# Ledger of designs, part 15: peptides against a protein of PDB entry 2MBZ

Target 1, 143 residues: chain A of PDB entry 2MBZ
Amino acid sequence: GINLTPEEKFEVFGDFDPDQYEEEVRERWGNTDAYRQSKEKTASYTKEDWQRIQDEADELTRRFVALMDAGEPADSEGAMDAAEDHRQGIARNHYDCGYEMHTCLGEMYVSDERFTRNIDAAKPGLAAYMRDAILANAVRHTP

## One batch from the design tools (peptide; aimed at target 1 W29 S38 L105)

Design b2_p14_8_s4 (made by RFdiffusion4, then SolubleMPNN; from b2_p14_8, 7 letters changed)
Fold by OpenDDE base, seed 2:
Structure b2_p14_8_s4 (fold): chain B 143 residues (1-143), chain A 14 residues (1-14)
Amino acid sequence: as target 1 above (143 residues)
Amino acid sequence: ARLITLPLSAFMGV
């Protein structure tokens, strides 16, 4: 799991403990390249690394919320650019994330209630908006 | 944030 002390975990994740999902993740994705890559990359992550990842996620959330508040469609250039940054962030921090993989993640955001609830806490409908932006971004990069 | 992306703990939620 995440190699942080309980205090460090609290500082970075608050009351959310990502390690509670370790067994489920292993059961569902343990045989994938993504799992292997993520385990290898994150094994050396410091508290500062995890904090950076959370900060990046927060920034992206704010960006998508701002787009929604402005009435920008999910297939707008702004929304697709945000989706691209999301994809690149996953690739940088966790595992190779092509456009097909990214679209699969987007579908999970709307099909798994845990993801939907967690994402929509920032703004109702955000998960669906992200899914649509992710799909649009994938389409424009796959001519 | 408490955003998790289950495929290998990608906390990229939004």
Scores: peptide ipSAE 0.139, ipTM 0.813, DockQ to the pose 0.274
OpenDDE base, seeds 1, 3, 4, 5: peptide ipSAE 0.129, 0.090, 0.109, 0.111; ipTM 0.805, 0.801, 0.794, 0.798

## One batch from the design tools (peptide; aimed at target 1 Y35 F115)

Design b2_p15_1 (made by RFdiffusion4)
Pose (drawn by RFdiffusion4):
Structure b2_p15_1 (pose): chain A 143 residues (1-143), chain P 15 residues (1-15)
Amino acid sequence: as target 1 above (143 residues)
Amino acid sequence: TRRAAAALAFAAAHF
């Protein structure tokens, strides 16, 4: 998958070692179909592809988190759009985490505080803010 | 943060 060195993972993922939990991840749910399509795509991903996503993800925090500061609701245009923006980002980066699928991530993320602590490292409650943004975004699209 | 971004990228890759 990532097949990176500890140094690269640092320069890329920062102080986050996902490889250690590589096989551990399927322990949680290891039952998804999209993972299958993703592994095919992440089969050759390099540090650049992985870094590209990080710099991209960092940008997600400032805007999302900045929206929180202004005190605007997550189902807001800017917030939901930010959610739609997250969808295409994580979808084109692995296979195509559809809307319905993108939502599965939103709440299954709140369950495991390991993800939240690593994700909230930017700010507490961001996971909840994004889920609703993604959930609402999926609704305005859902027939 | 970089750690937050890394968690997202990794989670999506294994979803």

Design b2_p15_1_s1 (made by RFdiffusion4, then SolubleMPNN; from b2_p15_1, 5 letters changed)
Fold by OpenDDE base, seed 4:
Structure b2_p15_1_s1 (fold): chain B 143 residues (1-143), chain A 15 residues (1-15)
Amino acid sequence: as target 1 above (143 residues)
Amino acid sequence: TRTSAGALAFLSAHF
């Protein structure tokens, strides 16, 4: 799991406990390259690294919310660019994230109620907006 | 500051 003390985990993740999903993640993805890459990359992460990752996610969330509030379509350049940054962030911090993988993640955001609830806590419909932006970004980068 | 959105990014990277 994450090599942080309970106090550090609380400081970074708050009431969210990522360890509660460790078994499920291993059961679903334990034999994938993505899982292996993520384990290898994150093994050396410090508290500051985890905090940076959370901050990046929060900033991206605010960016998507701002786009929604401005009435920008999910297939706008702004929304697609945000989706691209999301993809690149996953690739940088966890595992190689191609456009197909990214679209699968987007679909999960609207299909798994746990993800939907957590994402939409920032703004109702955000999960669907992100899914649509992710799909649009993938399409524009696919021949 | 820590948020549920930030914590979710962790899950999204592992699912």
Scores: peptide ipSAE 0.127, ipTM 0.780, DockQ to the pose 0.503
OpenDDE base, seeds 1, 2, 3, 5: peptide ipSAE 0.120, 0.116, 0.113, 0.112; ipTM 0.775, 0.774, 0.774, 0.774; seed 3 fails the geometry check

Design b2_p15_1_s2 (made by RFdiffusion4, then SolubleMPNN; from b2_p15_1, 4 letters changed)
Fold by OpenDDE base, seed 4:
Structure b2_p15_1_s2 (fold): chain B 143 residues (1-143), chain A 15 residues (1-15)
Amino acid sequence: as target 1 above (143 residues)
Amino acid sequence: TRRSAGALAFLSAHF
């Protein structure tokens, strides 16, 4: 699990407890390369590393919300670039994230109500917007 | 919230 004290976890994640999903993650992903890579990479992460990851996620969320507020289509250059940065962030911080994997994650954002609720807390419809941007970005990179 | 948005990246990495 995450090597932080309860206080540090609260400072970084707030009321969200990532450890409550550990068993489910292991059941669904435990024998995958992604799981192995994530465990190996994050094993050395400090509180500052986790905070950086959260800050990057917050920035990306704000970026997508701003695109929606501006009326930019999910398949616009701006939205697709944000999706690409999202993919690269996952690859940098957790595991190799190709376009197929990223598309699967995008679909989960709209099919798993837990993800949808968490994402749409920032703006209603954000999960669907992100899914569509992720798909568009994948398509433009797989001719 | 901002913190809730950050938590999404973590979930995305694990699911």
Scores: peptide ipSAE 0.116, ipTM 0.762, DockQ to the pose 0.513
OpenDDE base, seeds 1, 2, 3, 5: peptide ipSAE 0.111, 0.112, 0.107, 0.107; ipTM 0.760, 0.762, 0.762, 0.756

Design b2_p15_1_s3 (made by RFdiffusion4, then SolubleMPNN; from b2_p15_1, 6 letters changed)
Fold by OpenDDE base, seed 4:
Formats: C-alpha cells, sequence, structure tokens
Structure b2_p15_1_s3 (fold): chain B 143 residues (1-143), chain A 15 residues (1-15)
C-alpha cells in the first residue's frame, strides 16, 4: 500500500483510510495496465508527493464548486478545462488516462454510491456536474 | 486539505 506511517497517513488523508480499499481495488483492477502503472508510479511517492496530490484534488474540487456556484454549465469552457486538468492530473500522477477512460471514470462517479457520496460532500450534485464536464471535454477532443 | 476531494483523487487513481 501507501508507504507512510499511520501518523503521516492521518496528516495527509485524515479520516479517509485508503488501505480499506486496497483489496477491492486489486480484485477489480489488479490485472489492468492502469493498476500496474499506478503501483509503479506511486511506489516512490513521499508524504510530500501524496500531500501534493491531495492539494491538487482539493483545488480542482473547489474549482468545480465555484463553477457551479457561478451558474456555469458543465459544458462551458471553464468546466471542460477543469475536466481536462483532472484528466491530465490522473495521467501525470497515476496512469495513462485517455478520454474514453476519463468518461468511464465520470460515469463511475454517478453510478457508484461511494464515489457519489465522497464527491457530493463538497456540494450536492457535484458528481453529476463533473461527469457532464468530463463527457463534454471528451467530446470536444474527439470530433 | 484532508477533504473528500483528496479521497476522490485516491479513488480515481484506483477505481
Amino acid sequence: as target 1 above (143 residues)
Amino acid sequence: TRTSAGALAFLSANF
């Protein structure tokens, strides 16, 4: 799993315990390229790396929330750009994330209640908004 | 910091 002490994990993830999902992730995705790439990339990550990833995710979430609060459509340029940054962040930190993969992730955000609950904790409907923005961004990049 | 957004990032990388 993540090579951090319990104290470091608490500092980075708080009450979220990533280790509780390790077995399920391996069962569902253990034979995929994405899983392999993620394990290889994150094997060398320090506490600072994980903190950076968390901070980037927080900033992206706040960005989407701000777009929603401003009434910007999920297919607005701002929302699609945020979705693109999300895709690129996954690609940079974890695994190759093309537009098809990204849309699959977006669909999971609204179909898996655990994802929906985690996302919508920031703002109700955020998961659906992100899914729509991800789809719109994928469409504009695959004409 | 230490929000559900961070959890999402981790889950997105692994689900």
Scores: peptide ipSAE 0.218, ipTM 0.814, DockQ to the pose 0.539
OpenDDE base, seeds 1, 2, 3, 5: peptide ipSAE 0.176, 0.182, 0.172, 0.164; ipTM 0.798, 0.802, 0.796, 0.792; seed 1 fails the geometry check

Design b2_p15_2 (made by RFdiffusion4)
Pose (drawn by RFdiffusion4):
Structure b2_p15_2 (pose): chain A 143 residues (1-143), chain P 15 residues (1-15)
Amino acid sequence: as target 1 above (143 residues)
Amino acid sequence: VAYAIFATAGGMARA
């Protein structure tokens, strides 16, 4: 998948070692179909592809988190759009995490505090803020 | 999905 060195993972993922949990991930659910399509796509991903996502993800925090500061609701246009923005980002980056699928991630993320701590490293409750943004975004699209 | 988590979690770790 990532097949990167500890140094690259640092320069890319920062102080985050996903490889150590690589096989550990399927331990949690390991039952998804989308992972199958993703592995095929992440089969050759390099440090650039991986770094490209990080710099991209960093940008997600400022705007999202900045929305929180202004005290605006997550189902807001800017917030939901930010959610739609997240969807296409993580979808085109692995296979196409559809809306319904994108939501599965939103809540399954609140369950394991390991994700949240690593994800909230930017700010607490961000996971909840995004889920609702993504959930609401999926609704205005859902027939 | 696993690799999406890696990408996302890694991105948030950089924050």

Design b2_p15_2_s1 (made by RFdiffusion4, then SolubleMPNN; from b2_p15_2, 7 letters changed)
Fold by OpenDDE base, seed 2:
Structure b2_p15_2_s1 (fold): chain B 143 residues (1-143), chain A 15 residues (1-15)
Amino acid sequence: as target 1 above (143 residues)
Amino acid sequence: MGPAIAALEGGFARA
């Protein structure tokens, strides 16, 4: 799991405990390359690393929300660029994330209520907006 | 997106 003290976990994740999902994640995805890569990478992560990841996620959230507030469609250049940065962030921090994988993650954001709830906490419909942007970005990068 | 969403992304990998 996350190699942080309870205090560090609270400082980084607040009242969210990622370790509560470890068993389910292992059961469902433990045989995938992505899972193995993520476990390998995150094993060495410090509090600072996890904090950076959270900061990146927050920044991306603000970026998508700003796009939505501005009325930019999810297939706009701005939204697709944000989706691309999201994909690259996953690749750097967790596992190799191609466009097909990214599209699957996008679908998960709207099909798994846990993700939808967490994402839409920032703005209703954000998960769907991200999914659409992710799909559009994948299409433009796989002609 | 809420905090720790990236951790969930890493866990719920759709490989």
Scores: peptide ipSAE 0.145, ipTM 0.785, DockQ to the pose 0.116
OpenDDE base, seeds 1, 3, 4, 5: peptide ipSAE 0.137, 0.124, 0.137, 0.141; ipTM 0.785, 0.779, 0.780, 0.788; seed 4 fails the geometry check

Design b2_p15_2_s2 (made by RFdiffusion4, then SolubleMPNN; from b2_p15_2, 8 letters changed)
Fold by OpenDDE base, seed 1:
Structure b2_p15_2_s2 (fold): chain B 143 residues (1-143), chain A 15 residues (1-15)
Amino acid sequence: as target 1 above (143 residues)
Amino acid sequence: MGYALFGLLGGFARV
C-alpha cells in the first residue's frame, strides 16, 4: 500500500483512501507488468512525491475543465495535449502507459461509476470528455 | 470541489 502515516494520507488524499482499492487492484491487475511497475515505483514514494502527483492531477483537471468551459472539443489540440500529458504522467509516476492502455483507462473512466463519479465531481461530463480526448490523442499518434 | 484521476485505479486528486 501507500507508505504514508494516517496523518500524511489525510493531508494528501483527504477522505479518499487509496488503500481501500488495494485488493481489487491486485485481483484485476496483479498479473500485469503495469501492476509490478507501479508497486516498484510507488514503494519508495514519500509524502512529497504523492503530493506532487496530486498537484499534477489537480492541474490537469483544471486544464480539462477550462477547455470544456471554453467550448473546445475533446479532439482539439488543447484537449489532446492534456490527454498526452495525462498519459505521460501515468508513465512517469506509475507504469509504462502506451496509447492502447490509455484508451482502455479512458473507457474505464466512463464505464466504472466510481471513476465517473469521482472525476465528474470536478465538472459533469468530465470523465466522458477525458475519454474522448484520450481516444483522439491515441488516434493522432497511431500510424 | 472535484477530483482528478491518476495511476491504475486508485489515485485521485481533489480539485
Scores: peptide ipSAE 0.075, ipTM 0.776, DockQ to the pose 0.202
OpenDDE base, seeds 2, 3, 4, 5: peptide ipSAE 0.075, 0.072, 0.075, 0.073; ipTM 0.779, 0.778, 0.780, 0.777; seeds 2, 4 fail the geometry check

Design b2_p15_2_s3 (made by RFdiffusion4, then SolubleMPNN; from b2_p15_2, 8 letters changed)
Fold by OpenDDE base, seed 4:
Structure b2_p15_2_s3 (fold): chain B 143 residues (1-143), chain A 15 residues (1-15)
Amino acid sequence: as target 1 above (143 residues)
Amino acid sequence: MGPAIAGLEGGFARA
């Protein structure tokens, strides 16, 4: 799991404990390259690394929320650029994330209620907006 | 976006 003390986990993640999903994740995806890459990368992460990752996620959330509030469609340049940054962030921090993989993640955001709940906590409909932006970004980068 | 979403993304990779 995440190599942090309970106190550090609280400082970084608050009341949310990502390790509560570890068993399910291993059961479902433990044999995938993405899982392996993620575990290998995150094994060396410090508290500061995890905090940076969370800060990046929060910043991305704010960007998407701002786009929604401004009435920008999910297939706008701004939304697609935010989706691209999201994809690249996953690639840097966790595993190789191509556009197809990213699209699958976007679909998960709306099909897995746990993700939907966590994402939409910032703004109702955000998960769907992100999914649509991710899809649009993938399409524009498909030769 | 809720906390640790990025971490969950790493774990719930669809492959």
Scores: peptide ipSAE 0.191, ipTM 0.793, DockQ to the pose 0.123
OpenDDE base, seeds 1, 2, 3, 5: peptide ipSAE 0.178, 0.181, 0.179, 0.183; ipTM 0.792, 0.789, 0.788, 0.792; seeds 1, 2 fail the geometry check

Design b2_p15_2_s4 (made by RFdiffusion4, then SolubleMPNN; from b2_p15_2, 8 letters changed)
Fold by OpenDDE base, seed 4:
Structure b2_p15_2_s4 (fold): chain B 143 residues (1-143), chain A 15 residues (1-15)
Amino acid sequence: as target 1 above (143 residues)
Amino acid sequence: MGPAIAGLLGGFARA
């Protein structure tokens, strides 16, 4: 799990407890290469690392919300660029994330109600918007 | 500051 004290976890993640999903994640994806990579990378993460990751995620969320509020289509350059940054962020912080994997993640965001709820907490429909942007970005990068 | 990471943690796709 995340190598932080309960206090540090609260400081970084607030009321969200990432450890609540550890067992399920291991059961569902414990045999995947992505899971292995993520565990190996995050094993050395400090509080500052997690805070940075959280800040990056928050910033990305704000970008998507701003795009939605501005009425920008999910397949706009702005939305697709945000999706690309999302993909690259996953690649840097967790595991190799190709466009196919990214689209699968996008689908999960709308098919798993827990993800949908967590994401849409920022803005209703955000998960769907992200999914669409992720797909559009993948399409434009597919030869 | 919000738990935006919630959208990523456990974010492994079943390809």
Scores: peptide ipSAE 0.174, ipTM 0.792, DockQ to the pose 0.104
OpenDDE base, seeds 1, 2, 3, 5: peptide ipSAE 0.165, 0.147, 0.169, 0.149; ipTM 0.793, 0.786, 0.790, 0.790

Design b2_p15_3 (made by RFdiffusion4)
Pose (drawn by RFdiffusion4):
Structure b2_p15_3 (pose): chain A 143 residues (1-143), chain P 15 residues (1-15)
Amino acid sequence: as target 1 above (143 residues)
Amino acid sequence: VGYALFATAGGFARA
């Protein structure tokens, strides 16, 4: 998958070691189909592809988090769009985490506080803010 | 999805 050195993972993922949990991940659910399509795509991903996503993800925080500061609701245009923005980002980056699928991630994220702590490292409750943004975004699209 | 988690979690860890 990532097949990176500790140094690269640092320069890329920062102080986050996903490889150590690589096989541990499927322990949680390890039952998804999309993961199959993703592995095929992440089979050759390099540090650049991985770093490209990080710099991209960092940008997600400032805007999302900035929306929180202004005190605007997550189902807001800017917030939901930010959610739609997240969808295409994580989808084109692995296979195509559809809307319904993108939502599965939103709540299954709140369950494991390991993700939240690592994700909220930017700010607490961000996971909840995004889920609703993604959930609402999926609704305005859902037939 | 696993690798999506890595990508996302790693991105937010950089924050």

Design b2_p15_3_s1 (made by RFdiffusion4, then SolubleMPNN; from b2_p15_3, 6 letters changed)
Fold by OpenDDE base, seed 1:
Structure b2_p15_3_s1 (fold): chain B 143 residues (1-143), chain A 15 residues (1-15)
Amino acid sequence: as target 1 above (143 residues)
Amino acid sequence: MGPALASLLGGFARA
């Protein structure tokens, strides 16, 4: 699991306890390369590393919300660029994330209720918007 | 995304 004290976990994740999902994650993804890469990479992460990851996620959320509020289509350059930054963030922090993988993640955001409600907490429909932006970004990078 | 459920549950797969 995440190598943080309960206090540190609370400071970074608040009421969300990532350890509650460790078993499910292992069961679902334990045999994947992505999982192995993530476990190896995050094993050395400090509280500050996890906080940075959260900050990046929050910034991305705000960016997508702003795009939605502005009425920008999910396949706009702005939305696709945000999706690209999301993909790169995953690649930097967790595992190699190609466009196919990213598209699968986007689909999970709308098919798994836990992801949907977590994402849509910022704005209703955000998960779907992100999924569409992720797909559009993948398409433009797949000539 | 808030506490990135995406980063923690990952969706580590193309499934």
Scores: peptide ipSAE 0.207, ipTM 0.803, DockQ to the pose 0.104
OpenDDE base, seeds 2, 3, 4, 5: peptide ipSAE 0.203, 0.208, 0.197, 0.203; ipTM 0.805, 0.802, 0.798, 0.804; seed 3 fails the geometry check

Design b2_p15_3_s2 (made by RFdiffusion4, then SolubleMPNN; from b2_p15_3, 6 letters changed)
Fold by OpenDDE base, seed 1:
Parts: C-alpha cells; sequence; structure tokens
Structure b2_p15_3_s2 (fold): chain B 143 residues (1-143), chain A 15 residues (1-15)
C-alpha cells in the first residue's frame, strides 16, 4: 500500500483512504501493466510526493469546475486541454496512460458510482463533464 | 481533497 503513517495519510488524503481499495484493485487489475507500473513508481513516493499529486488533482478539479461554471463545452479547447493535463498527470505519476486507457478511465468515472459520487462532490455533473472532455481530447489526438 | 483524489489521482481501468 501507500507507505505513509496514518497521520500522514490523513494530512494528505483526509477522510479518503486509498488502502481500503487495495484488495479490490489487485483483484481487478493486478495482472495489468498499469498496475505493475503504478506499484513500482509509487513504492518510492514520499509524503511530499503524494501531497504534490493531491495538489495537482485539486487544481485540475478547480479548473474543470471553472470551465463548467463558465459554460464552456466539454469539447472546448479549454476542457480538452484540462483532460490532456489529466492524462499526462496519470502518465507521470502512475502508469503509461494512452488515449484509449484515458477514455476507459473516463467511462469508469460515470459508470462506477463510487467514482461518480466522489467526483461530483466538487460539482454535480463533473464526472460526466470530465468523461466528455477526456473523450473529446482523445478524438482530437487520434483522428 | 477527497473528491479530487478519488476522481483524478489516476485509478485503474481496463483498456
Amino acid sequence: as target 1 above (143 residues)
Amino acid sequence: MGPALAGLLGGFARA
């Protein structure tokens, strides 16, 4: 799991405990390259690394919310750029994330209630907006 | 923190 003390975990993740999903993740994706890459990369992560990842996620959330508030379509350049940054963040921090993988993640955001609930806590409909932006970004990069 | 982490951290899905 994440090599942080309970106190450090709380400081970084708050009430969300990634380790509570470790067994399910292993069972569902333990044999994938993505899982192996993620485990290898994150094994050396410090508290500061996880905090940076969280900060990046928070900033991206704010960015998407701002786009929604401004009425920008999910297939706008702004939304697609945010989606691209999301993809690159995953690639940098976790595993190689191509556009197909990214679209699969987007679909998971709207099909898995746990993801939808957590994402939409920032703004109702955010998960769907992200999914649409992710798809649009993938399309423009794979014409 | 929680919402952004759960949704944007990376997650896993089958391609």
Scores: peptide ipSAE 0.147, ipTM 0.786, DockQ to the pose 0.116
OpenDDE base, seeds 2, 3, 4, 5: peptide ipSAE 0.132, 0.138, 0.137, 0.122; ipTM 0.786, 0.779, 0.782, 0.781; seed 2 fails the geometry check

Design b2_p15_3_s3 (made by RFdiffusion4, then SolubleMPNN; from b2_p15_3, 5 letters changed)
Fold by OpenDDE base, seed 4:
Structure b2_p15_3_s3 (fold): chain B 143 residues (1-143), chain A 15 residues (1-15)
Amino acid sequence: as target 1 above (143 residues)
Amino acid sequence: MGPALAALEGGFARA
């Protein structure tokens, strides 16, 4: 799991504890390369590392929300660029994230209510917007 | 995105 004290976890993640999903994640994805890569990378993460990751996620959220508020389509250049940055962030911090993998994550955002609820807390419909942007970005990068 | 989303993404590799 995340190598932080309960206090540190609260400071970084608030009332949400990612470790409560560890068993489910292991059961569903424990035999994948992505899972292994993520565990190997995050094992050395400090509180500051996790905070940077969360800050990056928050910035991305604000970016997508701003795009939605501006009425930019999910397949706009701005939205697709945000999706690309999201993909690259996952690749840097967790596991190799190709466009197919990213599309699967996007679909999960709208199919798993836990993710939908978490994402849409920032703005209703954000999960769907992100999914669409992720898909559009994947399409434009697929030969 | 809510807190800890990035951490969840690290665990949930596929939908």
Scores: peptide ipSAE 0.190, ipTM 0.801, DockQ to the pose 0.129
OpenDDE base, seeds 1, 2, 3, 5: peptide ipSAE 0.188, 0.197, 0.183, 0.177; ipTM 0.798, 0.802, 0.795, 0.800; seed 2 fails the geometry check

Design b2_p15_3_s4 (made by RFdiffusion4, then SolubleMPNN; from b2_p15_3, 5 letters changed)
Fold by OpenDDE base, seed 3:
Structure b2_p15_3_s4 (fold): chain B 143 residues (1-143), chain A 15 residues (1-15)
Amino acid sequence: as target 1 above (143 residues)
Amino acid sequence: MGPALAALLGGFARA
């Protein structure tokens, strides 16, 4: 679980308690390398680390929303760059995330309704936009 | 994603 006190967890995540999903995550992904890497990497994270991760994710969300609002297609350089930053953020904070893994994540964002609803809370269609940008970014980096 | 940390925490899709 998250190596924070209940108070620290509340400060970073508010009403969200990531530990409440521990069992489900383990059941779904416990036998993956990504899960193992993430558990090992995040075990040492401080409150400040988790806050930084949240801030980075929020910033990325704002970037994608801004791109959508501007009418930039998901395969624009701007959208693909945001997707690349998303991939790199995952790699830096959680687990090795190659382009194939990233595209799989993108597909999950639109195929798993819970993910879709969560992501689209920021803007309707964001999950699909991200998926398309992720795919486009993967293609341009692996021609 | 931000509040979508649940998505990240559960984002271990198999390739």
Scores: peptide ipSAE 0.172, ipTM 0.790, DockQ to the pose 0.111
OpenDDE base, seeds 1, 2, 4, 5: peptide ipSAE 0.172, 0.165, 0.168, 0.170; ipTM 0.793, 0.792, 0.790, 0.790

Design b2_p15_4 (made by RFdiffusion4)
Pose (drawn by RFdiffusion4):
Structure b2_p15_4 (pose): chain A 143 residues (1-143), chain P 15 residues (1-15)
Amino acid sequence: as target 1 above (143 residues)
Amino acid sequence: TRTAAAALAFAAAAA
């Protein structure tokens, strides 16, 4: 998958070692189909592809988190759009985490506080803010 | 943060 050095993972993922939990991930659910399509796509991903996503993800926090500061609701245009923005980002980056699928991630993320702590490292409750943004975004699209 | 972003990227990859 990532097949990176500790140094690269640092320069890329920062102080986050996903490889250690590589096989540990499937332990949680390891039952998804999309992971299959993703592994095929992440089979050759390099540090650049991985760093490209990070710099991209960092940008997600300022805007999302900035929306929180202004005190605007997550189902807001800017927030939901930010959610739609997250969807296409994580989808085109692995296979195509559809809307319904993108939502599965939203709540299954609140369950494991490991993800939240690593994700909230930017700010607490961001996971909840995004889920609703993604959930609402999926609704205005859902037939 | 880069760590937060890493968690997201890896989680997406695992999805």

Design b2_p15_4_s1 (made by RFdiffusion4, then SolubleMPNN; from b2_p15_4, 8 letters changed)
Fold by OpenDDE base, seed 5:
Structure b2_p15_4_s1 (fold): chain B 143 residues (1-143), chain A 15 residues (1-15)
Amino acid sequence: as target 1 above (143 residues)
Amino acid sequence: TRRSAGALAFLSGSL
């Protein structure tokens, strides 16, 4: 879990309660390499580390929204580069994230309505746009 | 921020 006090958790994550998913996450992913790697990496994370991760995610969200607003297709170089940065961010902060893993995550964004709802809160259709960009980025890196 | 927190729950299981 997140090594923060309740006060720090509120400061970083606001109204979202991450603890509500702890049991489900353990049940679904507890035996995966990704889960183990994430536990190892995040065990030492400070409030500042978690805030940095949130800031990076927010910046990437704004970047995708800007691409959508500009009418850039999800398979544009700009969108694919944003997807690549997303993949690399996961790799740095949580676990090894290859292109196949990344495409699976993209599919989850559109197949799990909880993710779709949360992502699309920033802009309707963002989850699908991200999925398409992730897929396009994976294709260009696996010719 | 809220999206990111939600994504963290399922992406990494780090919560």
Scores: peptide ipSAE 0.154, ipTM 0.780, DockQ to the pose 0.426
OpenDDE base, seeds 1, 2, 3, 4: peptide ipSAE 0.095, 0.151, 0.151, 0.154; ipTM 0.758, 0.778, 0.775, 0.780; seeds 3, 4 fail the geometry check

Design b2_p15_4_s2 (made by RFdiffusion4, then SolubleMPNN; from b2_p15_4, 6 letters changed)
Fold by OpenDDE base, seed 4:
Structure b2_p15_4_s2 (fold): chain B 143 residues (1-143), chain A 15 residues (1-15)
Amino acid sequence: as target 1 above (143 residues)
Amino acid sequence: TRRSAGALAFAGMAL
């Protein structure tokens, strides 16, 4: 789990408690390399590290929303670049995230209502837009 | 700032 005090968790995540999903994540993904890598990396994270990760995620959210508001297609260079930054952020902070893994995550964003609800809280249809951008980015980077 | 969206959206299956 996240090694923060309840107060620190609130400062970083607000009313959202990521540890509410810990058991489910372990049950579904506990035997994967991604899970192992994430646990190994995050074990040393400070509050400042988690805050940085949240800030990066929020920035990407705003970036995708701005692209949608501007009418940029999900397969535009701007949207695909945002998807690439998203992939690289996951790779830096959590686990190795290749293009196929990233595409699978994108599909989860639209197929798991909990992800869809949380993502679309920023803007309706954002999860689908991100999924499409992730797929487009994966396609342009694979032979 | 969207704390709930950021945590799940970024980490995927990690969070």
Scores: peptide ipSAE 0.090, ipTM 0.768, DockQ to the pose 0.445
OpenDDE base, seeds 1, 2, 3, 5: peptide ipSAE 0.083, 0.087, 0.085, 0.086; ipTM 0.767, 0.766, 0.764, 0.765

Design b2_p15_4_s3 (made by RFdiffusion4, then SolubleMPNN; from b2_p15_4, 5 letters changed)
Fold by OpenDDE base, seed 2:
Structure b2_p15_4_s3 (fold): chain B 143 residues (1-143), chain A 15 residues (1-15)
Amino acid sequence: as target 1 above (143 residues)
Amino acid sequence: TKTSAGALAFASAAL
């Protein structure tokens, strides 16, 4: 699991405890390359590393919300750029994330109510907006 | 394949 004290975990993740999902994740995806890569990368992460990752996610959330509030379509250049940054963040911090994988993640955001609820806490419909932006970004990068 | 432990970590910050 995440090598932080309970106090550090609370400071970084708040009410969300990623360790409560460890068994489910291992059961569902433990044999995948993505899981292996994530475990290998995050094994060395400090509190500061995890905080940076959360800060990056918060920034992307604000960026997507701002795009929605401005009325920008999910297939706009701005929304697709935000989706690309999201994909690159996953690749940098967790596991290799190509456009196909990213599209699968986008679908999960709208099909798994736990993800939908967590994402839409920032703005109703954000998960669907992200999914659409992720798909559009994948399409524009497909030669 | 749709996710991993890393994906859940992102969900904690709503992404």
Scores: peptide ipSAE 0.124, ipTM 0.768, DockQ to the pose 0.134
OpenDDE base, seeds 1, 3, 4, 5: peptide ipSAE 0.121, 0.113, 0.106, 0.120; ipTM 0.771, 0.765, 0.763, 0.768; seed 3 fails the geometry check

